# Ledger of designs, part 39: peptides against a protein of PDB entry 9GMZ

Target 1, 343 residues: chain A of PDB entry 9GMZ
Amino acid sequence: TGFPLELLTRPATERLAYFENYTVAHPRLKEVYEILMRTIAEPAGASFIFVYGASGVGKTTLRLRVEQKLTELALPKLESDRARVPVVGIEAIAPESRYFNWKEYYTRALITLEEPLIDHKFDYGVRGISRDNFGKINVESKVVAPALRRALENALIHRHPDVFFVDEAQHFGKVASGYKLQDQLDCLKSLANMTGILHCLLGTYELLTFRNLSGQLSRRSVDIHFRRYCADSPEDVQAFKSVLLTFQQHLPLAETPNLVDHWEYFYERTLGCIGTLKDWLKRVLSDALDREATTITLKDLQKRALSVAQCQKMFKEIQEGERQLSETEADVQNLRSALGLGA

## One batch from the design tools (peptide; aimed at target 1 A25 P27 K241 V243)

Design b2_p18_2_s2 (made by RFdiffusion4, then SolubleMPNN; from b2_p18_2, 9 letters changed)
Fold by OpenDDE base, seed 5:
Structure b2_p18_2_s2 (fold): chain B 343 residues (1-343), chain A 18 residues (1-18)
Amino acid sequence: as target 1 above (343 residues)
Amino acid sequence: SEVIEVDIDEALAKLAAE
């Protein structure tokens, strides 16, 4: 079934909002979602989950869907435990400086963790952390990073989220000169250990470099590869075409555009990344709605496509990440063979 | 805002029939 036909009589803003809020449950998203939900439910002593994949593969969509589901599942328990937050999710910000800002990270984490429960005052045990009249956390500039960390540790213990999400987690890899990436990982490991809260780091393939530096985390981490669709796989091509077919049915336009006939062009400009595809279609839909157009044309698509140069850059980053994973898989097989366990 | 999830199983079935 397509979009609700009543949307055609609605304002452009409502039509766009429908598509923005629309999520295609594509095979790779379903697979990763199921693995992630299972791992959160039964972490089996894991302290970390790493979700890595291409930029625009859909990691943020995955996070938001998991956050929604965990919230829904927790609702009955929240009535009895008013202090509990079922899930907390933040985005790591690229530092303006060449070093990761832990003070900002802790501040954002605290704000996000406490925002849903305005009525429940928590004493952080730190002077200079207050709530305004609207319950929003205010952190005074004088509060130092170690104090914010302690406040976050206490808040995480008190709120007991099932998982702490950090999106764009590759930004932890941005370390100042003289600092080691290992120190950042040890800091996160310490936070997870002190709080007992499962951390899920979502990021690009740059997260693999971060993951590989900690042999100690390997025993306490679960890795989830969120793969793109590959044009050399008939099954992946079929899945990608099915996503296009679904999107064309859910574009709130008077005439259904034929996206499937242009699947190769869509693949060329998205590299099989559904998030990139959705964002492209959002831009094109917005333009179409602004013009009161009845449909989307190939020319409309071309105007909002990523450039070939952008796609080439993204593809090189993907190939490097996929290569590193393939080498790791080969290393595991070689190790098993060397141990006499067979292939 | 409520995220609307749509399963692609119907889309896969349509493409398999073509």
Scores: peptide ipSAE 0.047, ipTM 0.765, DockQ to the pose 0.901
OpenDDE base, seeds 1, 2, 3, 4: peptide ipSAE 0.037, 0.037, 0.020, 0.022; ipTM 0.745, 0.763, 0.585, 0.687

Design b2_p18_2_s3 (made by RFdiffusion4, then SolubleMPNN; from b2_p18_2, 11 letters changed)
Fold by OpenDDE base, seed 3:
Structure b2_p18_2_s3 (fold): chain B 343 residues (1-343), chain A 18 residues (1-18)
Amino acid sequence: as target 1 above (343 residues)
Amino acid sequence: MEVIEVDIEPYLELLRKE
């Protein structure tokens, strides 16, 4: 089954929005989704979940899908508990300076946690945090990071989300000397411990550096590797081709483009990352719709492809991350052998 | 492959009914 044919008579904006809102439930996404949902339901004393994988593998899509599902599961309870927020999701911003902006982080978390439409407004007990006439949270510039932290702790306790998501969480690690990075970890750990709220950090393989710095976090963390599709795996190639087939059926164009026949080119320019693939197809679809084109050609694809240089850079980052994980697996095996445990 | 729609609108709708 493809896109609704009625879209062909609709404005370009509606056609593009259809494709943007369409998510392919590919095998790796399903696998990681099930693991993540299970871990959120039964954290078994974990305070952190680390979800790491290549840039563009689909971590944001995973987050949004989990947020949707947690919301759906909470709806019956939310009718009676109007103070509850089922999930909080924020994106970490790359710092402009050598220091992570905790003030901005806490502010964004508070704004996201406090939906204007929630009836049960919370008093943060902090001067300079207010609501406007539309119920939107306003944080005055004079409010300092420690006060915002206390406000967030109180809000998280009061709203009691099932999980606090931080997307692009590798941005915590880009900033600081090892000591300052430890302080950031301790800050997050303290927030999770004080609130009792499970934190899920999603990011690139740079999160491995962040995870490895705290042996204390390792005892209270669950790791989830969101793998890309690998061209050396026949099963992964078949899955990748199936994703291309699904996307070609869901591009709202008069003539179905043949994406599958170009699978190697798609793989070359996405490295097996489905988010990168979707974003590429969105750009190409937007161009096609602007031209009122009936289909997408290879030339249209080439125009919006990532450059070879970009792909080479991304691939090096992936290889380094995959290497670090492989070494960790070898270390586990060595530890098991040293303990007298079987393979 | 299955289609997954990403939508939190049911939660927002619940809040709007208040």
Scores: peptide ipSAE 0.031, ipTM 0.439, DockQ to the pose 0.082
OpenDDE base, seeds 1, 2, 4, 5: peptide ipSAE 0.018, 0.016, 0.007, 0.013; ipTM 0.594, 0.444, 0.357, 0.454

Design b2_p18_2_s4 (made by RFdiffusion4, then SolubleMPNN; from b2_p18_2, 8 letters changed)
Fold by OpenDDE base, seed 3:
Structure b2_p18_2_s4 (fold): chain B 343 residues (1-343), chain A 18 residues (1-18)
Amino acid sequence: as target 1 above (343 residues)
Amino acid sequence: MEVIETDIEPALEQLRKE
């Protein structure tokens, strides 16, 4: 099944919005989704989930799908508990300085947790936090980070989400190395412990550096590797081609483009990352719609492709992350062997 | 707009026949 043909008579904005809201449930996404949902349902004393993978692998799509599902599952409980929020998700912002802006983080978390649509108003007990006439949270500039933290702790306890998502969590690691990075981890640990709320940090392979700095987190964390598709795996190539075939059927254009015939070029410029692929196709679709084009050509694809230099940089980052994980797996096997445990 | 999610299994089957 392709896109609804009625879209061809609709404005370009609606056609683009269709594709933006469209998700291919590819094998790696399904696998990680099931693991993540199971872990959220049964944390087994874990306080953290780390989801790491290449930039553009689809972590944001995963988060949004999980948020939707958790909301659906919570609906019966939300009728009785109007204060409850099933899930909260924020994106970590890249620090402008070598210091992570905790004040901004807490503010954004509070704003997200306290949507205007929530009927039950909560008093944070902190001066300078208010609601406007529309119920939107306003945080005065004078409110300090420790006060915002207390407000967030109270809000998380009161709203009791099943999980707190932090997307682009590698940005916690972009601070000065060593003691400061440990302090950041300790802050997150303390927040999770004080609230009893499971935290899920989604990020690039840079998140591994952050994860490895805390041996104490290792005992209370679950690791989920969101892998890309690899060209050296026939199964992965077939899955990648199938994703291309599915996307070409869901591009709301009068003539279905042949994307599959160009699979190697798509792979070269996405490194097997489906999020990168979708974003590329969105840009190309937008251009095609602006020109009222009937289809997408190779020239249209080339115009919006990542440069070879960008792909080479991204690939080096991926290779380093995959290498670190492979070494860790080998170390685990060596440890098991040394302990007399079977491989 | 409603979020639409589809599986690749039909596409996998199509590509295996080619």
Scores: peptide ipSAE 0.273, ipTM 0.882, DockQ to the pose 0.922
OpenDDE base, seeds 1, 2, 4, 5: peptide ipSAE 0.097, 0.201, 0.264, 0.270; ipTM 0.633, 0.860, 0.879, 0.880; seed 2 fails the geometry check

Design b2_p18_3 (made by RFdiffusion4)
Pose (drawn by RFdiffusion4):
Structure b2_p18_3 (pose): chain A 343 residues (1-343), chain P 18 residues (1-18)
Amino acid sequence: as target 1 above (343 residues)
Amino acid sequence: AEAEELEALAEEMAEPLP
């Protein structure tokens, strides 16, 4: 397999768009996708899905793919329920203030729930907020956060989305003190419990500060780790080389450059994160198409790679996250002993 | 052998997710 040969006659813009739209279902992503879809299809009391992963591992692409896939299920279902949004997805806003702005979060979440059949919803539940009949949801600055949240809860319970996505969930950790971390997530827990809607939280390894704050949160959450490829296990190395080969075969050029020979350098500047690898390859391809190059040289790769210091910070954070998420038989034995079960 | 294993795995990865 490979890129369509017809693209060679087409201008560089078509090649670049093709490579941008190209995706690879590498094993780690496939496994994480399968677990996430299975868990969304049947939460069974869980009110959170935590998706931990390093920067550039592909959390956002996973969210987008699962949103698209779930939207497919909604079309047959729509014949039964005219007013139902299958998936709602938003991004956590990093606040300018010391603490996360819950009013702005509620405002944006309610705005994202706009539908053409707004007549079906009628009143949101609290005065002061309504659509301006121009297709835009208007909220009043005098409307307080408790009333806006109540309106969001009513809207969510009415629309009943399959899953609620909060991309970049590490921004929830912006707090004004050292004790508000548990309350920041308890508010979202209460919202999810009352609305009966699973809240899937995606973020980097900084989200691990939101892992196990309380036993209630521990039970109301499901942990999904989007692990990067590690050079320690030969199988992961084989998979990383194989992803490079797929990319080598699928980037549009006159002749396919050799990338497996330079797999060590790629791993050195990507740490196995597939998204970081694709971004680099796309940048190099764009640089090469400017000069109409027939192949990719090592010099081109080095020109637009990542700095050593940046990769050192990436690895430090990744090591900390993998150390915190590691699970061994020793932990299972310790828990068994402390529980008094024995063996 | 190694190149054949990588090609076979790369063909599987070229497929979209389920």

Design b2_p18_3_s1 (made by RFdiffusion4, then SolubleMPNN; from b2_p18_3, 8 letters changed)
Fold by OpenDDE base, seed 4:
Structure b2_p18_3_s1 (fold): chain B 343 residues (1-343), chain A 18 residues (1-18)
Amino acid sequence: as target 1 above (343 residues)
Amino acid sequence: SEMERLKKLAEEFSKPLP
């Protein structure tokens, strides 16, 4: 089924919002979603989940869909436990300095965890943390990172989310030396241990560096690879074409554009990343709606496409990440063989 | 046909996540 035809009579803002909120349940997203939901329900003593994959593969979409589902599943329990938050999700920011800003991270986590709509006010026991008249958390500049950490630990314990999501988590790794990266991992591990809250870190292939640095985290982590679609796989090409056909049916335009006939061009400019594809189509749809256009043309697509130079850079980063994973898999097989364990 | 197969997959992909 396509978009609701009634949208054609609606304002451009409503038509765009429909497409923005629309999610294609493509095979890779569905697979990772099912694994992630199962792991959150049954963590089996895991403290961390790592979700890694190419930039623009759809990790943020995955997070948002899981957050929605966990919220829906928690509704019956939230009636009895009004202090509980079912899920919390933040995006890690790239540090402007050579050092990850833990103070900013803890502040953002507290602000996100303590949504104004939560009826139960919690006292963090930390001077310089207050709520305004609208219930928004205010953190004074004088509050130090260790105090913010304690406030976050207390808030996480009190609100008891099923999972704490950190998107763009590769930004924890942007530290000037390997020693500092270990300190960051130990800090995250300590936060998860002190709160008893499962942490899910979503990010690029740079998250693989985190897995290798802590043999203790590896014992308490679940890894999920969110793969892109590869043009050398007939099954992946078929899935990618079917995603294009699905988006084509869900673009709220009077005339359905033929995206499938341009699948190679879409693949060239997205590298098989469905998030990149969706974002591209959103930009093109916005332009078409602004012009009151009946359809999308190839020229409209070309105006909003990533440049070849951008795609080449992104592809090199993807190839390096995929190579590192393949080497890790080979190392596991070599270790098993050396131990006399069958393949 | 290829197009019929793509349409069938697109119908599956159009369904919400479980």
Scores: peptide ipSAE 0.446, ipTM 0.938, DockQ to the pose 0.881
OpenDDE base, seeds 1, 2, 3, 5: peptide ipSAE 0.431, 0.427, 0.432, 0.380; ipTM 0.935, 0.936, 0.935, 0.925

Design b2_p18_3_s2 (made by RFdiffusion4, then SolubleMPNN; from b2_p18_3, 7 letters changed)
Fold by OpenDDE base, seed 3:
Structure b2_p18_3_s2 (fold): chain B 343 residues (1-343), chain A 18 residues (1-18)
Amino acid sequence: as target 1 above (343 residues)
Amino acid sequence: SEEERLRALAEEFSKPLP
């Protein structure tokens, strides 16, 4: 099934919004989605879920689709418990400074958790946190990070989400001189323990450093590797071609472009990352709509492609992450063999 | 089949993102 043909008569903004909101179901996304949903439903005493993978693999899309599903599943309970929020998701901001801004993190988390539409007024017990006349949280500049943390702890306990998502969580690794990444993880661990809320950290392969630093987190964490498609796997190549076929059917253009015939070029410039592919196609679609074009061409694709230098940089980061995981898998096999458990 | 399960997920994903 392709895009709704009625979109061809709609404004460029609606046509672009359709494509932005469209998600291709593909094998890797399905696998990670099912594992994540199951782990949220049955955390088995885990306090953390780590979802790691290449930049542009589709982690944000995964998060948003899980948030949507959790919200839909919670609707019957929300009618009886108006204080409950089923899920909360934030993106960690890269600090302008050389260290992670906890004050900003807590403020954004509070603002996201306390949607204006929630009629239930909660007293945070912190001076300088208020709701405006529209129900939006206002945090005064004088409120310090420890007070914001207490407010967030109280809000998380009261709203009791099934999971707290933090996207781009590698930004917690931005630590000032003299601080340790361990201290950031201990802070997050303390927040999860104090609230009883499951935390899901989504990010790049830099999240693997978090796992290695805390033997205590490893006992209370579930790891989910969101893999890219690999060109050395015939199955992965076929899945990638199928994604291209689906995207070409869902580009709201008068003439369906042939993306599949250019699959090698798409692979070269996305490294098998479907998020990178979607973002590229979105840029090209925007340009086509601005020109009132009937289709997209290879020249249109080339104009918005990542440079070879960008792809080479991204590929080095992926190779390092995949290498670290492969070494870890080998270490597990070696440990099992040494224990006499077999491979 | 795996294809049927992918189709079912595609139907869930046919809804706009929140």
Scores: peptide ipSAE 0.411, ipTM 0.917, DockQ to the pose 0.161
OpenDDE base, seeds 1, 2, 4, 5: peptide ipSAE 0.399, 0.390, 0.405, 0.411; ipTM 0.913, 0.910, 0.915, 0.918

Design b2_p18_3_s3 (made by RFdiffusion4, then SolubleMPNN; from b2_p18_3, 7 letters changed)
Fold by OpenDDE base, seed 1:
Formats: sequence, C-alpha cells, structure tokens
Structure b2_p18_3_s3 (fold): chain B 343 residues (1-343), chain A 18 residues (1-18)
Amino acid sequence: as target 1 above (343 residues)
Amino acid sequence: SMEEELRKLAEEMSKPLP
C-alpha cells in the first residue's frame, strides 16, 4: 500500500512529515533489529552492545524503533511501577575541545532519563540538581562532572531501564591520546557496572577502535554489524531496489516517480546506505512540495545528490571499516584453524 | 515471504514516534 491519497490535499508540512515519519523496513534493518531486541531481552551477562556501521546506514532509525518497541512492551508494567523508565536514548555530541565533555553528557542523560512523564520525584542526592514546576530537570552550572555521574548512576538504578542507548558513540573516541581513550571506556564500563544497566553504543566504524582497546570488553560485549547493501551481491541489489520501490510508493506526490529505473544512480550516491537515501529523498521531496510539483525528476534528484567527491570520501571510510572487520573475521578463522577446529 | 514480513515490520515501524 502506498501513502494515504488524502495527503495530496494536505499542506506541504503534513506531506513532508508523513515521509519523515515513514520507516522503510528492509532486510538489514530487520536482521539488526531482531538481534538487538533479542540481545536486550537476553543479554547473557553482557554489559555492552556495540552497533557499528557506515554513516547513514540507518543506526538512528534502528535505535528509535527499538526505543519505541521497548516502550510499547513496557507500558503494562509502567502502570504498576511509575518509577521505571523502559529505555533511555541519547546522542553523544562531538567535543568542541580535545576532551569529551562528560559534564554535558551526564547532564543530557539525566534530562532525558527524567522527562516530565515521571510522576515520582527522585532526589538525586546532589545539590544543584532540581526539578522545576513542570517536572523538568534543572542542573546548575556549578555542579561538577563527578556529582553529575553519581546523580546519573542513582537515577539509572532507580529508573532501571532495560537499555541505555548512546548514538554517535564514536565521539567518545575523540581524545588527544590513546590512553585517554581507555579512560573513557573505563568510565563507561564503570557506569554500566555500577548501575547494572545494559549500555548500547551505536556508531560508525570508528567505534571499532574504541571496542578493540579493551580485550576485557570482548567477554562482556555483543557486537552487531549494521551492514550497507553491496552492489556485488544480487540479493543486496534486489533489497536496495525493493527499498526504492517502497519509497516511490510513499512519496506523497500526485504522480509516482520511477525511482527504481535509476537504482544505479541512487546506489552511486548513497553507497547502499538507506539513511542517506531517505535523507536525500526528503530534501528532494521538500523542494518538490515548495514548487507544488506533481512528481520528482532526475534533475530534481541531481540537485540534492551528494557530490562525487563526498561519495568518494564516504566510500573510503566505509572500505576502511569493512577491511578492519574482515581482518577480525580472518583472525577468528586463523584462531579456529590454530585450535584445530577444522574448516 | 520475506516481503510480507518486511511489510508487516514496516507497518509496525511506521507508527508515529511518540
């Protein structure tokens, strides 16, 4: 089924919002979603989940849909346990300085964890953390990072989410020295251990550098690779074409554009990343709606496409990440062979 | 079919985020 035809008579803002909120299900998203949901339900002593993949592969969409599902599943229990939060999700901010801003991280985590839906006033045991008359958390500028950490630990223990999501988690790795990267990982590990809360870090392939620094995390982490679609795989090409067909049906335009006929061009400018594809189509749809256009043309697509130079840069970053994973897979095979676990 | 499973998942996922 396509978009609701009644949208054609609605304002451009509603038409755009429909497309923004529409999620195309595709094989890689389904696979990663199912693995992630199962791992959250049965962490088997894991303290961390690492979800890594190309920029624009759809990690944020995955997170939001898992958050939605966990919230829906928790609703019956939340009626009886008003202190519980089913899930917490934040985005890590790129540091403006050489150092990750833990104070800002803890503040944002506390604000997100304590959104106004929580009737139960919790005392964080920290001076300078209060709730306003609307239940919003206010953190005074004088509150130091160690105090905010304790407040977050207490809040996580009290609210007991099934998982704590951190999107763009590669930003934890942006430190001036490798030693400081280990310190960042130890801080996160300590937070997970002190709270008993499962942490899910989503990020680019730069997250692998962060993961590989702690051989101890290997026993307490689950890895999930969110792969892009590859043009050398007939199955991946078919899945990518199917995504284009679905987007084609869900663009709220009077005339359905033929996106599938241009699949190679879409692949060239998205590298098989569905998030990049959605963002591209959103920009093109916005332009079409602003012009009151009946459809989208190839020229409209070209106007909002990533440049070849941008795609080449992104592709190099992807290839390096995929190479690092392939080396890890080869190391596993070498280890198995060395153990006499025959091929 | 995988297509039908994906369609059902899309319907589930296409619910407005709260």
Scores: peptide ipSAE 0.347, ipTM 0.885, DockQ to the pose 0.177
OpenDDE base, seeds 2, 3, 4, 5: peptide ipSAE 0.328, 0.287, 0.300, 0.319; ipTM 0.885, 0.865, 0.871, 0.877

Design b2_p18_3_s4 (made by RFdiffusion4, then SolubleMPNN; from b2_p18_3, 8 letters changed)
Fold by OpenDDE base, seed 1:
Formats: sequence, C-alpha cells, structure tokens
Structure b2_p18_3_s4 (fold): chain B 343 residues (1-343), chain A 18 residues (1-18)
Amino acid sequence: as target 1 above (343 residues)
Amino acid sequence: SEEEALRKLAEEFSKPLP
C-alpha cells in the first residue's frame, strides 16, 4: 500500500512529516532489528552491544524503532512499576575539544532518563540537580562530572531500562591518545557494571577501533554489523530496488515518480546506504513540495545528490571499515584452523 | 516467506515514531 491519498490535500508540512516518519522494512534492517531485539531480551551476560556500519546505513532508524518496540512491550509493566523506564536513548556529541565532554554526556543522559512523564520523584543525592515545576531535570553548571556520573548510576539503577542506547558512539574514540581511549572504554564499562544496565553503542566503523582496544569486552559484548547493500550481490541489488519501489509508493506526490529505473544512479550516490537514500529523497521531496510539483524528476534528484567527491570519500571510509571486519573474520578462520577445527 | 516477514515488519514500522 502506498501513502494515504488524503495527504495530497494536506499542507506540505504534513506531507513531509509523513515521509520523515515513514520507515521502509528491508532485509538488512530486519536482520539487525531481530538480532538486536533478541540480544536485548537475552543478553546472556553481555554488558555491551556494538552496532557498527557505514554512516547513513540507518543505525538511528534502527535505534528509534527498537526504542519504540521496547516501550510498547513494556507498557503493561509500566502501569504497575511507575519508576521504570523501558529504554534510554541518547546521541553522543562530537567533542569540540580533544576530550570527550563527560559532564555534558551525563547531563544529557539524566535529562533523557528523567523525562517529565515520570511521576516518581527520585532524589539523585547530588546537590545542584533538581526538578523544575514541570518535572524537567535541571543540572546546575557547578555540578562536576563525577557527581553527575553518580546521579546517572543511581537513576539507571532506579529506572532499570532494558537497554541504554548511545548513538554516534564513535565520538567516545575522539581522544588525543590511544591510552585515553582505553580510559573512555573503562568509564563506560564501569557504568554498565555499576548499574547492571546493558549498553548498546551504535556508530560508524570507527567504533571498531574502540571495541578492539579491550580484549576483555569480547567476552561481554555482542557485535552486530549493519551492512550496506552491495552492488556485486544480486540479492542486495534486488533488495535495494525493492526499497526504491517502496519509497516511490510512499512519496506523497500526485504522480508516482519512477525511482527504480534510476536504481544505478541511486546506488552510485548512496553506496547502498538506505539512510542516505531516505535523506536524499526527503530533501528532494521538500523541494518538490515547495514548488507545488506533481512529481520528482531526475533533474530534481541531481540537484540534491551528494557530489561524486563526497561519495568517493564515503566509499573509502566504508571500504576501510569492511576491510577491518574482513581481517577479523580471517583471523577467526585462522584461529579455527589452528585449533584443528577443520574448515 | 521472507516477503511475508518483511510485510509484517512493515506493518510494525507503519506506526509513526513519537
């Protein structure tokens, strides 16, 4: 089924919002979604989940859909346990300085965890953390990072989410030295251990550098590779074309554009990343709605496409990430062979 | 089928994100 036809009579803002909120179900998203949901339900002693993949592959969409599902599944329990939060999701911010801003991280995590809908006032035991008249958490500027950490630990223990999501988690790795990167990982590990809360870190392939620093995390982490679609795979090409067909049906325009006929151009400018594709189509849809256009043309697509130079840069970053994973897979095979586990 | 599984997931994803 396509978009609701009544949208054609609605304001451009509602049409755009429909498309923004629309999520295409596609094989790679389904696979990662199912693995992630299963791992959250049965962590088997894991303290971390690492979800890594190309920028624009759809990690944020995955997170949001998992958060939605976990919230929906928790609703019956939340009626009896008003202190519980089913899930917490934050985005890690790129540090402006050489150092990750833990104070800002803890503050944002606390604010997100303690949304106004939580009736149960919790005392964090930290001076300078309060709730306003609307129940919103206020953190005074004088509160130091160690105090905010304790407040977050206490809040996570009290609210007991099934998982704590950190999107753009590669930003934890943006430190001046490899030693400091280990310290960042130890801080996160300590937070997970002290709270007993499963942490899911979503990020680019730069997250692999962070993961590989701790051989101890290998026993307490689950890895999920969110792969892009590859043009050398007939199955991946078919899946990508199917995504284009679905987006084509869900663009709230009077005339359905033929996106599928241009699949190679879409692939060239998205590298098989569905998030990049959606963002591109959103920009093009916005332009079309602003012009009161009945459809989208190839010229409209070209106007909002990533440049070839941008695509080449992104592709190099993807290839490096995929190479690192392939080497890890080869190391596993070499280990198996060395153990006499026949191929 | 994989198609039916994707259809079911699509139905779940038809709910707007909050």
Scores: peptide ipSAE 0.505, ipTM 0.940, DockQ to the pose 0.160
OpenDDE base, seeds 2, 3, 4, 5: peptide ipSAE 0.487, 0.498, 0.494, 0.503; ipTM 0.936, 0.940, 0.938, 0.941

Design b2_p18_4 (made by RFdiffusion4)
Pose (drawn by RFdiffusion4):
Structure b2_p18_4 (pose): chain A 343 residues (1-343), chain P 18 residues (1-18)
Amino acid sequence: as target 1 above (343 residues)
Amino acid sequence: AEEEELETLAEEMAEPLP
């Protein structure tokens, strides 16, 4: 397999768009996708899905692909329920203030729930907020956060989404003190519990500070780790080389450059993160198409790679996250002993 | 043998997610 040969006659813009739209279902992403879809289809009391992963591992692409896939299920279901949004997805806003702005979060979440059939919803539940009949949801600055949250709860329980996505969930950790971390997630827990809607939180390894704050949160959450490829296990190395081969075969050029020979350097500057690898390859391809190059040289790769210091910071954070998420038989034995079960 | 295994795995990865 490979890129369509017809693209050679087409201008560089078509090649670049093709490579941008190209995706690879590498094993780690496939496994994480399968787990996430299975868990969304049947939460069974869980009110959170935590998706931990390093920067550039593909959390956003996963969110988008699962949003698209779930939207397919909604079309047959729509014949039964006219007013139902299958999936709602938003991004956590990094606040300018010391603490996360819950009023802005509620405002944006309610805005994202706009539908053409707004007549079905009628009143949101609190005065002061309504659509301006121009397709935009208007909220009043005098409307307080408790009333806006109540309106969001009512809207969510009416629309009943399958899953609620909060991309970049590490921004929830922006707090004014050292004790507000548990309350920041308890608010979202209460919202999810009352609305009966699973809230899937995606973020980098900084999200691990939101892992196990309380036993209630521990039970109301499901941990999904989007592990990067590690050089320690040969199988992961084989998979990383194989992803490079797929990319080598699928980037549009006159002749396919050799990328497996330079797999060590790619891993050095990407740490196994597939998104970081694709971004680099796309940047190099764009640089090469400017000069109409027939192949990719090592010099081109080096020109638009990542700095050593940046990769050092990436690895430090990744090591800290993998150390915190590691699970061994020793932990299971310790828990067994402390529980008094024995063996 | 190693190249053949990598080609087989690369063909599987070229497929879309289920």

Design b2_p18_4_s2 (made by RFdiffusion4, then SolubleMPNN; from b2_p18_4, 8 letters changed)
Fold by OpenDDE base, seed 1:
Structure b2_p18_4_s2 (fold): chain B 343 residues (1-343), chain A 18 residues (1-18)
Amino acid sequence: as target 1 above (343 residues)
Amino acid sequence: SEEKRLQELAEEFSKPLP
């Protein structure tokens, strides 16, 4: 089934919003979604989940859909426990300075965790944190990072989410010269341990640097690789074509564009990353709606495509990440072989 | 089947994000 045909009579803003809110179910997303949901339900003593993959693979979409599902599943319990938040998700900000801004991180986490819809007034025990008349958290500029951390720890304990999501988590790796990445990881470990809340870090392959720094995290972390589709796999090519077909059916245009016939060009400019594909199609749809066009042409696609230079840069970053993972897998195989566990 | 599970997920993902 395609988009609701009634959208063709609706304003361009509603047509665009429909496509923006639409999520294609595809094999890689399904796999990671099921693993993540299962791991959150049964963490088996894990304190961390690492979800890593290429930029634009769809990690944010995965997070948002898991947050939605966890919220839906928690609704019956929230009627009895009005203090509980089922899930909290934030995006880590790239620091303007070479230092990760922990104060900003804690502030954003507190603001997100303490949405106005929560009837229970919680006293954070920190001067300079208040709620306005609308229940919104206000943090005074004078509040220092250690105090915000304590407030967040108390809030997480009180609200007891099933998981704390941090998107773009590779930004924790941005430390000043002379500081150790280990200190950032130890700070996160301490937060997870003090609160008893499972943390899920989503990020690029740069997140592997965090994973490799702590052999001790291996016992308390679950790793999830969100893979792109690879053109050398017939199954992956077929899945990618099926995604194009689905997007083709869900573009709210009078004439259905034939995206599938251009699958190689779409693959060339997305590297098999469905998030990159969706963002490209959003830009092209917006342009088409602004022109009151009935369909999308190859020329319209070309106008909003990533440049070859951008794709080459992204592909090098992907290849380096995939190489690091392949080396880790080879090391595991070598270890198994050395242990006399047959290949 | 995998196809049926993908379809069930597609139906779930047809809901708008809040």
Scores: peptide ipSAE 0.406, ipTM 0.916, DockQ to the pose 0.163
OpenDDE base, seeds 2, 3, 4, 5: peptide ipSAE 0.386, 0.405, 0.397, 0.398; ipTM 0.910, 0.916, 0.913, 0.915

